# Peptides against a protein of PDB entry 6A30, part 53

Target 1, 150 residues: chain A of PDB entry 6A30
Amino acid sequence: AQDADNVLQPIMDLLDSNLTLFAKICEKTVLKRVLKELWKLVMNTMERTIVLPPLTDQTMIGTLLRKHGKGLEKGRVKLPSHSDGTQMIFNAAKELGQLSKLKDHMVREEAKSLTPKQCAVVELALDTIKQYFHAGGVGLKKTFLEKSPD

## One batch from the design tools (peptide; made by RFdiffusion4, then SolubleMPNN)

Design b2_p16_6_s2 (from b2_p16_6, 6 letters changed)
Fold by OpenDDE base, seed 5:
Structure b2_p16_6_s2 (fold): chain B 150 residues (1-150), chain A 16 residues (1-16)
Amino acid sequence: as target 1 above (150 residues)
Amino acid sequence: SAQERIEELTKKLKEA
């Protein structure tokens, strides 16, 4: 549980900051669309992270995500507009995409099968992220989350 | 904890 929390903390920090902003500036329909895009981005990033060698890369992603999350706080002084929100989503997607690419450039050590412990952490992390995006029923539908390839 | 963060997020999204 603690290991999964440590892995998710940087992602959740980024998501919390962005989703809090989007919740304030977006209508429900726009927010749902944002959540879907973020879900896809997170799932794709996680898939790449799981396929890529373990823990040392997670700290790097965490540090990069934390640095980018702090960058979002400095931008908070501007009145969030819908256009600003879209640009922020794009920037967040770009940043996460760049992080995934950076991992791809890290030496493909052969996809070692995850240890049972690593599998358990990943499963717990995925479940937690699903719960996060479901957000007590105000986020994405469970059916949508379950159909997403892990 | 992750659960606490989910609850806080849920609250924020409900207030939107």
Scores: peptide ipSAE 0.281, ipTM 0.820, DockQ to the pose 0.717
Fold by OpenDDE base, seed 2:
Structure b2_p16_6_s2 (fold): chain B 150 residues (1-150), chain A 16 residues (1-16)
Amino acid sequence: as target 1 above (150 residues)
Amino acid sequence: SAQERIEELTKKLKEA
């Protein structure tokens, strides 16, 4: 549990910041679409990360997320209080685009068999992420989340 | 905790 939490913290930090912004600026339908794209990104990232040795993965994910987070922070255009909704959407899309670049920086290492402990951590992490994206029923549907290849 | 963060996110999404 603690190991899973440690792995998830950087991801959740990134997601919390972005989703909070999206929740404020996006209509519900747009928000759901954004959530779906983020879900795909996270799943792809997790899939690639699981292939990497877990210990290096935390640091690498953390570093990658921090680097992207810093890039996002530097690109944080102070949303003027009166920014045109179009500009807000554009900025949000730009941020999402930056997140997609994170995927490209994850190198596929050769699939080493995960230890049972590592598998358990990954399973717990995946369940937590599913819950996160479900967001008490206001996010993505469980059926959608469950159809994603584990 | 992760659960607390999920709850916070849920709250934010409900308020949006």
Scores: peptide ipSAE 0.279, ipTM 0.820, DockQ to the pose 0.741
Fold by OpenDDE base, seed 3:
Structure b2_p16_6_s2 (fold): chain B 150 residues (1-150), chain A 16 residues (1-16)
Amino acid sequence: as target 1 above (150 residues)
Amino acid sequence: SAQERIEELTKKLKEA
């Protein structure tokens, strides 16, 4: 538990700041969409960092921004300020790209499979981050979170 | 703790 908390602390600090900002500036439907995109970004970043260690930070950021940036531009998310809101999301996505540093905490040796201890930490971390995004029921639905690749 | 942070986030999102 303590090891997982230590690993998640930087991620939670980053997410707390961004989610607090988005909660203030976004309408509820827009906020929900933003949360979904952030969830996808976090999960993809964690997967690539932990499961695919050989990828560089730049490659991960570029791939994630290209994949999710195109999804956000598709006309369903009317952000209150078209330019500013989109830019803030892209900035948040770039910051979340720094989650690649989680590799140093969870995987000491590149290209090796996770040890049983590391697997246990990852599982606990994933459960914690799901609870975080669910946010007592005001965030993302559990059904959405459970359908995401673990 | 992580749980306390989740509770705080929940509160903030409910107030928004």
Scores: peptide ipSAE 0.282, ipTM 0.823, DockQ to the pose 0.693
Fold by OpenDDE base, seed 1:
Structure b2_p16_6_s2 (fold): chain B 150 residues (1-150), chain A 16 residues (1-16)
Amino acid sequence: as target 1 above (150 residues)
Amino acid sequence: SAQERIEELTKKLKEA
């Protein structure tokens, strides 16, 4: 469990920052759409990176996502005036667009064999990420998350 | 912990 937490920490930090912003600026339906796209991006990125043992605390995923996700500081960004809100949405959309481009730049490296321990950590990490995106039923549906390619 | 972060996120999303 602790190993999985360490692996997920960078991803969760990025997701927490972005999702906090999106939760504030997006209507529920829009937020769900954003979550779906983020889920796909995360799963695709993980599929490519899981092939890269050893599982280090700084996952290449976290680094790659952080590189393109300019640290939106966890600051309670008060949505300022109507004009500022629009600009924030535009900036957020731009950032999401950059994340989608990351998919195209990730070259699939040769699959390295994982040890049974590493496999167990990955399985636990995947389950945790599914729970994260489900968000107690407020986020994505379990059926959607379970259909994601392993 | 990861569970605590999930709970925090859940709370934030519910408040949205």
Scores: peptide ipSAE 0.280, ipTM 0.818, DockQ to the pose 0.707

Design b2_p16_6_s3 (from b2_p16_6 with A2S E3Q A10T E15K)
Fold by OpenDDE base, seed 3:
Structure b2_p16_6_s3 (fold): chain B 150 residues (1-150), chain A 16 residues (1-16)
Amino acid sequence: as target 1 above (150 residues)
Amino acid sequence: SSQERIKKLTEELKKA
């Protein structure tokens, strides 16, 4: 459990800061949409970081923003300023791009398959992050979290 | 711990 906590600490530090802010300024419907987009971004980042060779932060951010950016516009984004709310989400996405460093915690060698111990840590980390986004039932639904983010 | 952080987030989201 401690190994999984160590792996997730940087991710949760970033998410805690952003979600605390969003919870204060967003109404419930907008907040749910933000959570969904952040979930997709986190899952895609983790998948690419663990499975693929390291990507540059710029290329990864650009790909993720291009893939998910269209989804952000479809929500009831009654943010105090549409531009400010969108900018905050984009800034959060850019910050999440730094999660590419997660690979250094999971895999010592870029081309190496995960050891059984590393697989167990990844599994526990994934379960923990799902619980995080579920947030005792006030966050995302279990059915959404169990589906592919794509 | 991660579990404590989950609890904290849960409380914050309940206030929204």
Scores: peptide ipSAE 0.564, ipTM 0.935, DockQ to the pose 0.693
Fold by OpenDDE base, seed 2:
Structure b2_p16_6_s3 (fold): chain B 150 residues (1-150), chain A 16 residues (1-16)
Amino acid sequence: as target 1 above (150 residues)
Amino acid sequence: SSQERIKKLTEELKKA
């Protein structure tokens, strides 16, 4: 469990920052759409990165997400207090666009065999991130999360 | 922990 948390920490840091902002500025339908796009991005990123052992908090995903997250945070800090809703949505869309660029930086390598421990960590991490996006039922539907984003 | 983050997100989304 601790290993899974360590693996997820960088991605959750990025997601927490963005989703907290989006929850404040987006209408429910827009927020749902944002969640779906983020889910696809996360799943695609994880799929590409999991093939790269070892699974640690210092993996390529962690490094890339942290690097990219810093860029997003910089953009977020530029949000003026009391900006109009239109400007906030526009800024949120820009941030989402920047997240999408992370996918382009991920190189898919040949699948390497994972140890049983690493497999267990991956499975737990995947389950945990599904729960995260489900968010106690107010996020994405379970049926959506169980389907491949591809 | 991840579970705490899930709870936090749940509460944030409930406010939306």
Scores: peptide ipSAE 0.548, ipTM 0.930, DockQ to the pose 0.675
Fold by OpenDDE base, seed 4:
Structure b2_p16_6_s3 (fold): chain B 150 residues (1-150), chain A 16 residues (1-16)
Amino acid sequence: as target 1 above (150 residues)
Amino acid sequence: SSQERIKKLTEELKKA
């Protein structure tokens, strides 16, 4: 459990701040769409991190997201004004666009075999991140989370 | 913990 948490920490750190911002700024429908796009991004990143590079406790996923996100806002963002909110959305969208390019930069390699322990950690991590995006039912639907992202 | 973070996010999204 702790290993899975450690793996997810960097991802969640990145997501928490952004989702907090989006929750404050976005209308519900827009927020849902943002969540879906973030889910796809996270899942694609995780898949590649697990399959291509060695799975280590070094929080590679978080590092990759951070590297390509180029300054995704950390921490809870306070919006002092509407103008600031609009600009922040724009910036966030731009940053997300940069993250999406991560997929293109990762060369397809032969899938690596994982040890049973590593598999268990990955499984737990995946379950946990699904719960995260489900957010007690106010986030994404379970049916959506069970689908493979494109 | 991740679970605490999930709870936190849940509360934040409920306010949206």
Scores: peptide ipSAE 0.565, ipTM 0.934, DockQ to the pose 0.690
Fold by OpenDDE base, seed 5:
Structure b2_p16_6_s3 (fold): chain B 150 residues (1-150), chain A 16 residues (1-16)
Amino acid sequence: as target 1 above (150 residues)
Amino acid sequence: SSQERIKKLTEELKKA
């Protein structure tokens, strides 16, 4: 559990800050759309980050997520207007999207299969992030979360 | 913890 939390912490830090802000400035319909787009982006990023890197250890994933997650801490001070919200969503998506590009900078080593421990961590991380986006039922529907975003 | 963060997000989204 702790390993999964460590892996998810950087991405959740990014998501928490942005979603808290968006929840304040966005209407429910916009917020739903934001959640869906973020879900797709997060899942695609995680998949690429787990499958493509030569080092598939949790430390690398955590470090990569942390490096790219720090970009949004600077924006927490100002309550944006609705118009500013769209730009912030775009910026958040861009920042998360940069994580997927890390594959291009990593030597294509043959995708080593994850160890059983790593598989368990990934499974728990995926379950946890699904719960996060479900948000006790006020977020995304379970049926949507169970569908592959690919 | 992640569970605490989930709870926090749930509360924030309920306010929207």
Scores: peptide ipSAE 0.565, ipTM 0.935, DockQ to the pose 0.687

Design b2_p16_6_s4 (from b2_p16_6, 7 letters changed)
Fold by OpenDDE base, seed 2:
Structure b2_p16_6_s4 (fold): chain B 150 residues (1-150), chain A 16 residues (1-16)
Amino acid sequence: as target 1 above (150 residues)
Amino acid sequence: SAQQRIEELTKKLKEA
């Protein structure tokens, strides 16, 4: 549980910041679409990360997320209080685009068999992420989340 | 905790 939490913390930090912004600026339907894209990104990232040794993965994910987070922070245009909704959407889309670039920086290492402990951590992490994206029923549907290849 | 963050996110999404 603690190991899974440690793995998820950087991802959740990134997601929390972005989703908070999206929740404020997006209509519900747009927000759901954003959530779906983020879900795909996270799943793809997790799938690539699981192939990497878990210990290096935390540091690498953390480093990659921090690098992207810093890039996002540097690109954080102070949303003027009266910014045009269009500009806000554009900025949000730009942030999403930066997240997609994170995927490209994850190198597929050769699939080493995960230890049972590592598998358990990954399973717990995946369940937690599913719950996160479900967001008490206001996020993505469980059926959608369950159809994603584990 | 992860659960607390989920709850916080849930709250934010409900308020949106």
Scores: peptide ipSAE 0.291, ipTM 0.828, DockQ to the pose 0.741
Fold by OpenDDE base, seed 3:
Structure b2_p16_6_s4 (fold): chain B 150 residues (1-150), chain A 16 residues (1-16)
Amino acid sequence: as target 1 above (150 residues)
Amino acid sequence: SAQQRIEELTKKLKEA
């Protein structure tokens, strides 16, 4: 538990700052969409960092921004300020790309499979981050979180 | 703790 908390602390600090800002500036439907995109970004970043260690930070950021940036531009998310809101999301996505540093905490040796201890930490970390995004029922639905690749 | 942070986030999102 303590090891997982230590690993997640930097991620939660980053997410707390961004989510607090988005909660203030976004309408509820927009906020939900933002949360979904952030969830996808976090999960993809964790997957690429932990499961695909050989990828560079720049490659991960570029791939994630290209994939999710195109999804955000598709006309369903009317952000209150078209330019500022989109830019803030892109900035948050860039910051979340730094989650590649999580590799140093969870995987000491590149190209090796996770040890049983590391697997246990990853499982606990994933459960914790799901609870975080669910946020007592005001965040993302459990059904959405459970359908995400683990 | 992580649980306390989740509770705090929950509160903030409910107030928004």
Scores: peptide ipSAE 0.290, ipTM 0.828, DockQ to the pose 0.718
Fold by OpenDDE base, seed 1:
Structure b2_p16_6_s4 (fold): chain B 150 residues (1-150), chain A 16 residues (1-16)
Amino acid sequence: as target 1 above (150 residues)
Amino acid sequence: SAQQRIEELTKKLKEA
């Protein structure tokens, strides 16, 4: 469990920052759409990363996502006035667009064999991240999350 | 913990 938490920490940090912003500025339906796209991006990125380096505390995923996610500081971004809100949505949309481009830059390297221990950590990490995106039933539906390619 | 983060996210999404 602790190993899975360590692996997911960088991803969760990025997701927490972005989702906190989106939760504030997006209507529920828009937020769900954003969550779906983020889920796809995360799953695709994980699939590529699990095949690549040994499970290190700093997942290449976290680094890659952090590189494109300019740290929206956890600052309580007060929803700025009407004009500033539009600009924030535009900036957030731009950032999401940049994240989608990350898919194209990740070259699939040769699959490294995982040890049974690493496989167990990955399975636990996947279950945890599914729970994260489900968010107690407020986020994505379980059926959607379960259809993601393993 | 991961569970605490899930709970926090859940709370934030419920407030949205």
Scores: peptide ipSAE 0.300, ipTM 0.831, DockQ to the pose 0.693
Fold by OpenDDE base, seed 4:
Structure b2_p16_6_s4 (fold): chain B 150 residues (1-150), chain A 16 residues (1-16)
Amino acid sequence: as target 1 above (150 residues)
Amino acid sequence: SAQQRIEELTKKLKEA
């Protein structure tokens, strides 16, 4: 459990900031679409994290998320005025786009087979993220989360 | 904990 939490902390920190913003500025329908795109991004990132770098490179994910998240400065999310909301969505989308490009920079290291312990951590992490995006039923539907690409 | 973060997110999304 602690290992899974450690793996998820950087992702959750990024998501918490972005989702809090989106929840404030987006209508429910738009928010759902944003959540779906974020889900895809997270799944793709996790897949690569699991397949390419050893779990010990939490520092790289953390650093990459931090480097890309440094654009998410702890800026006091001033309640975006209506004009600020659109720009914030744009900036968040741009940051997400950069995360998708991070996909290209992760060197195709040979997929090392995960140890059973690492597999268990990943499974727990995936379950936790699914719960996170489901958000007690107000987030994404379970059916959507289950269809997400592994 | 991860669970606490989920609960917090759930609350925020319900209030949105």
Scores: peptide ipSAE 0.297, ipTM 0.831, DockQ to the pose 0.701

Design b2_p16_7_s1 (from b2_p16_7, 8 letters changed)
Fold by OpenDDE base, seed 3:
Structure b2_p16_7_s1 (fold): chain B 150 residues (1-150), chain A 16 residues (1-16)
Amino acid sequence: as target 1 above (150 residues)
Amino acid sequence: SEIEKLFQELKKKLLE
């Protein structure tokens, strides 16, 4: 449980900051599309973080996520004017693009068979993330999360 | 867990 929390905490911090912003600035249809892309990104990132040596990737992901996450101060962001919302979406898209580039730099080490312990951590992490993205029914549909090829 | 707490907080924010 503690190992799973350690792996998920950086991801959850990023998601909390970004989803709060997206929920405020995006229409429901746009938000769903953004959530689907974030789901793919999180699944791919988690797969790599767990399969790759835990120490180096967690630090890199954590550092990348911290550098990008620190800019969203907790302040009750007054509904930015439509212009400010567009700029925030642009910045968020840029951040997502940088995460995609990180994906390309992470050497696909060949699918090493996970140890039973690693498999258990992955299963627990996946269940937690699925629940998070479902968000009590306001997020992604369970059917999408279960049938996702990612 | 801290994750569950974060989930509940996010849920509240999304429902507001």
Scores: peptide ipSAE 0.016, ipTM 0.502, DockQ to the pose 0.047
Fold by OpenDDE base, seed 1:
Structure b2_p16_7_s1 (fold): chain B 150 residues (1-150), chain A 16 residues (1-16)
Amino acid sequence: as target 1 above (150 residues)
Amino acid sequence: SEIEKLFQELKKKLLE
């Protein structure tokens, strides 16, 4: 459980920063599309994080996420007026686009075979992430999450 | 939202 937490924490921090906002401002159909893209991003990021040695990459992902995670101060995100909502979606989409580019900068280290312990951690992490994205039935469909090639 | 609620519950479980 602790190993799974260590793997998930950077991802959850990213998700906390973005999904809370998206859940508030996006219509259900738009949110689902955003979640699908985030799912792909999370799967790719997790794969890279697990394959890379634990010590060096947590700092790089954390630093990269912190540099791109401008401190959205927990300021009362007043529900922006209709005009502000569109701009927020645009800004959020831009931020997500920048995060997708992070994929290209991460050196494809050769996929080392996972140890049985690492496999167990990955399985637990995947189940947790799937539950999160499913969100009690209001998020992504279980069938989509289970059949994802990522 | 249900997403936020689940997220917090998952965080709680991971910290246990």
Scores: peptide ipSAE 0.016, ipTM 0.503, DockQ to the pose 0.061
Fold by OpenDDE base, seed 2:
Structure b2_p16_7_s1 (fold): chain B 150 residues (1-150), chain A 16 residues (1-16)
Amino acid sequence: as target 1 above (150 residues)
Amino acid sequence: SEIEKLFQELKKKLLE
């Protein structure tokens, strides 16, 4: 459980910082698309984080996620005008893009078979993330999450 | 939003 928490916490921090904003400013259909892209990103990031040696990558991901999350000043989100919403989406997309770049720097070392412990952590993390992205039915469809190749 | 609620629930579970 603690290992799963260590893996999920940086991801959750990222998601919390961005999805709250997206939920407020995006139409439902746009939000679903954003969630799909985030799902792919999260799955890819998790895959790399778990496959890579735990110590260096967790710190790097956590640091990178924190550095990018600090840019979202919890300013009193006055309901941004439609124009402000677009800029915020763009900024958030840039932040997500930087996470994707981080993915590129994480050299996929040889697919070392996950230890049984790592597998259990991954399974727990995946279930938790699937529930999150499903969001009681307002998020992504369960069928999409279950059949996702990511 | 329901998504925000789920975030908080997940955070709570991670802290447990």
Scores: peptide ipSAE 0.017, ipTM 0.516, DockQ to the pose 0.063; fails the geometry check
Fold by OpenDDE base, seed 4:
Structure b2_p16_7_s1 (fold): chain B 150 residues (1-150), chain A 16 residues (1-16)
Amino acid sequence: as target 1 above (150 residues)
Amino acid sequence: SEIEKLFQELKKKLLE
């Protein structure tokens, strides 16, 4: 559980900063689209976090994700008026886009085979993230989550 | 929202 937490914490920090806002300001269809993109991002991030970095780089990724996520000030986002919501979505999307670019800075170390312990952590992390994105049926469909190639 | 609720629950579980 602790290992899974270490892997998930950077992702959760990112999600906390963005999804709370999106859930409040987005129309349902827009939210679903955002969630789908975030799902892909999360899966890709997890893959890299687990497969690419030696344990030392997890802290760096976490720090990088946290630094980029902290750029979204934990300001008590007062429910922005509908007009402010669009700009906030745009800004958040831009930040998420920058996170995707962080991909390019991660040294592609050759994907080493995961140890059994790492596999267990990944499985737990995946289940947790799937539940998160499903959000009791309000989020993404289970079928989408299970069929995602990510 | 249900998303927020779930997120908090997941955080709780991860921290336990």
Scores: peptide ipSAE 0.017, ipTM 0.504, DockQ to the pose 0.062

Design b2_p16_7_s2 (from b2_p16_7, 9 letters changed)
Fold by OpenDDE base, seed 5:
Structure b2_p16_7_s2 (fold): chain B 150 residues (1-150), chain A 16 residues (1-16)
Amino acid sequence: as target 1 above (150 residues)
Amino acid sequence: SELEELFKKLKQQLLS
């Protein structure tokens, strides 16, 4: 448990920093949407990085992110204020949306199976992240967290 | 991304 916590701490610190900022600048409804997108990003990144084989070509990810970045113009949630914070959230959400589409273009190489010990650590890490996003009930609903692709 | 790097580090620790 302590080892998992130590490994997760940098991730949690990053999430805390970003979520604290978002909580200050977003309305409750917008914040909930941001949390959902961030959750998806975390889960997708975890799946791709830890569970799935590492992408051999980081350059391909960068290229795919650049190519798909042009198309997401239409889902303009009119966030009212062109404040720097709103633009950052918009850019982050845009990047998040692009990362989700990248999943379809990833060449599935044969995934090396994690050992049972590694699986247990990953499960513990996942549970910790879920609890973080649930935030004692003020964050995302448990039902949403459990239905998200693990 | 920074998040990706953190998960890469996590993976490396799991494999060590």
Scores: peptide ipSAE 0.109, ipTM 0.735, DockQ to the pose 0.054
Fold by OpenDDE base, seed 4:
Structure b2_p16_7_s2 (fold): chain B 150 residues (1-150), chain A 16 residues (1-16)
Amino acid sequence: as target 1 above (150 residues)
Amino acid sequence: SELEELFKKLKQQLLS
């Protein structure tokens, strides 16, 4: 437990700093969108870095960046209109559904590549991150975070 | 990129 906390602390500090800043400057609806995107980023990075060691970082980054990269070219953050905002939330929810499948793959790969002790540390880390994004009920809903079967 | 670097450090600590 202490080892997990020591490893997670820098990540939690980074997340806390960014989320605190976003909470100050963003409206509640915008903040929820930022939280969802950040959740996706965290989960994708965890999968690529911790769970899929045999897949060179380049192939998975390439596939995710290819799906997300087409949207980042025009540097004008067009605040999506109300319709675009709903579509972004829907797409974010759909991608989180895909992340749940990704988590299933992550758990399977962890069982093959990680020792039982390492798996327990990763599970604890994931629970801590989920709790952080839930933020006592003001963040993302538990049902949204738990829809991936562990 | 900073987040990725932190998770790389996490992985290294898990494997140590």
Scores: peptide ipSAE 0.083, ipTM 0.709, DockQ to the pose 0.062
Fold by OpenDDE base, seed 2:
Structure b2_p16_7_s2 (fold): chain B 150 residues (1-150), chain A 16 residues (1-16)
Amino acid sequence: as target 1 above (150 residues)
Amino acid sequence: SELEELFKKLKQQLLS
């Protein structure tokens, strides 16, 4: 419980700040819509960041670009002729294709399931977030929160 | 983006 609270505190502070602002500027109906979108964002972000393997397409692209970016310093980039543009697109597409295969390979190896302890912490965190969004009945309905896919 | 960063920190704490 204490570990979950320590981990969630920064998230809760961010949510409190945003919700306080939204409560001041939005009508009730608009606020409810904003809360629903925020809930979806929180759940999707949590799923992608914690549950799914950390290698998002963007992170892999960034890492690959960083590896290739060291070599591009000094060369006077002669504007490659029109043929070079097509080849660059082809090479970029080929690299993207290889990235997709790498993604499939990495998804298989790094699908290290969370340990039972980690799962318990995530479950507690989810319950806390649900309670927060419910806000004693003035926030989102419990039925809506429970139907949200984990 | 800020929320994503917070969840990344959360993940790091869970894995530590």
Scores: peptide ipSAE 0.074, ipTM 0.704, DockQ to the pose 0.061; fails the geometry check
Fold by OpenDDE base, seed 1:
Formats: sequence, C-alpha cells, structure tokens
Structure b2_p16_7_s2 (fold): chain B 150 residues (1-150), chain A 16 residues (1-16)
Amino acid sequence: as target 1 above (150 residues)
Amino acid sequence: SELEELFKKLKQQLLS
C-alpha cells in the first residue's frame, strides 16, 4: 500500500495541476468531457504500461482521441479565440496531445504477467485514481468510472 | 511523456 501511494502521489500531483487549470477555464459540461477523456487516457496509459506489453500500434490512442474528438465539434463552444482562456485551453490540449504521443515513447518491454500480489497493488492504485476522479462527487460519476476497463 | 514516466516508475516499483 505504501509503495503504491509513493508512486501515485506524483501522478495525482500531475492530474491535480491539469484539473485545477481545467476547472478554472471550463464550463461544467466541458469540464466533464475533459475529465472523461483524461480518465480514458490515464486508464489506457496505465493498462499499456503496467498490464499490457506496450502495443507498438500508434493508432489506438490517436483513434481514441479522434473518435471522441468528433463529438466536441458539434458543441463548438466558441471560446473567444483571443482570450487568455483559449490559449490556456490550447496549451492544455497541446499537453494532452503530447500525452497521446506517449505510445511513441513506450519501448517494447517484454510482456510480463503480473503476479497476484502485483495485481492487488494495481487494483489499489486503480481505486485511488477512481476516487481522485470522483472527487467526492463533484468529478466523474462512479457509474462511469466503474464502466471503464479495469 | 511525464505521465508515461510516472507509470513506468510505478511499473518498476511493482517489479522490484
């Protein structure tokens, strides 16, 4: 448990920094969408890095972002192109875009199956991350988090 | 990349 907490803390700090920024600049509905995408990204990265061998296929993270990016086009919240907020969103989106390139940096490590002990630690880590995204009920709904692949 | 590095550290810790 302590080992999981030590490694999760930097992850939580990174997420907190991004979520704090998004909370300041996004309307509630937009924020929820951003949180959903961030959740998917975290889960995908975790799965690929910890559970699954790094899939060399560049296509999947890009496809996840691309398939859901079409849904954002219809709700064109015309954020004023010249507002400091738009630039912040652009920068944040760029950072998220860089996160989509995470796959490109994943060196093909040998697929090692997790031991039962390692699985338990990963489950604890997942629960912690879920709690963070739920944020006492102001974040993502538990039902959404539970439907996400564990 | 930062998130990836954090998860790599997590993986490394799990494997240690």
Scores: peptide ipSAE 0.070, ipTM 0.694, DockQ to the pose 0.051; fails the geometry check

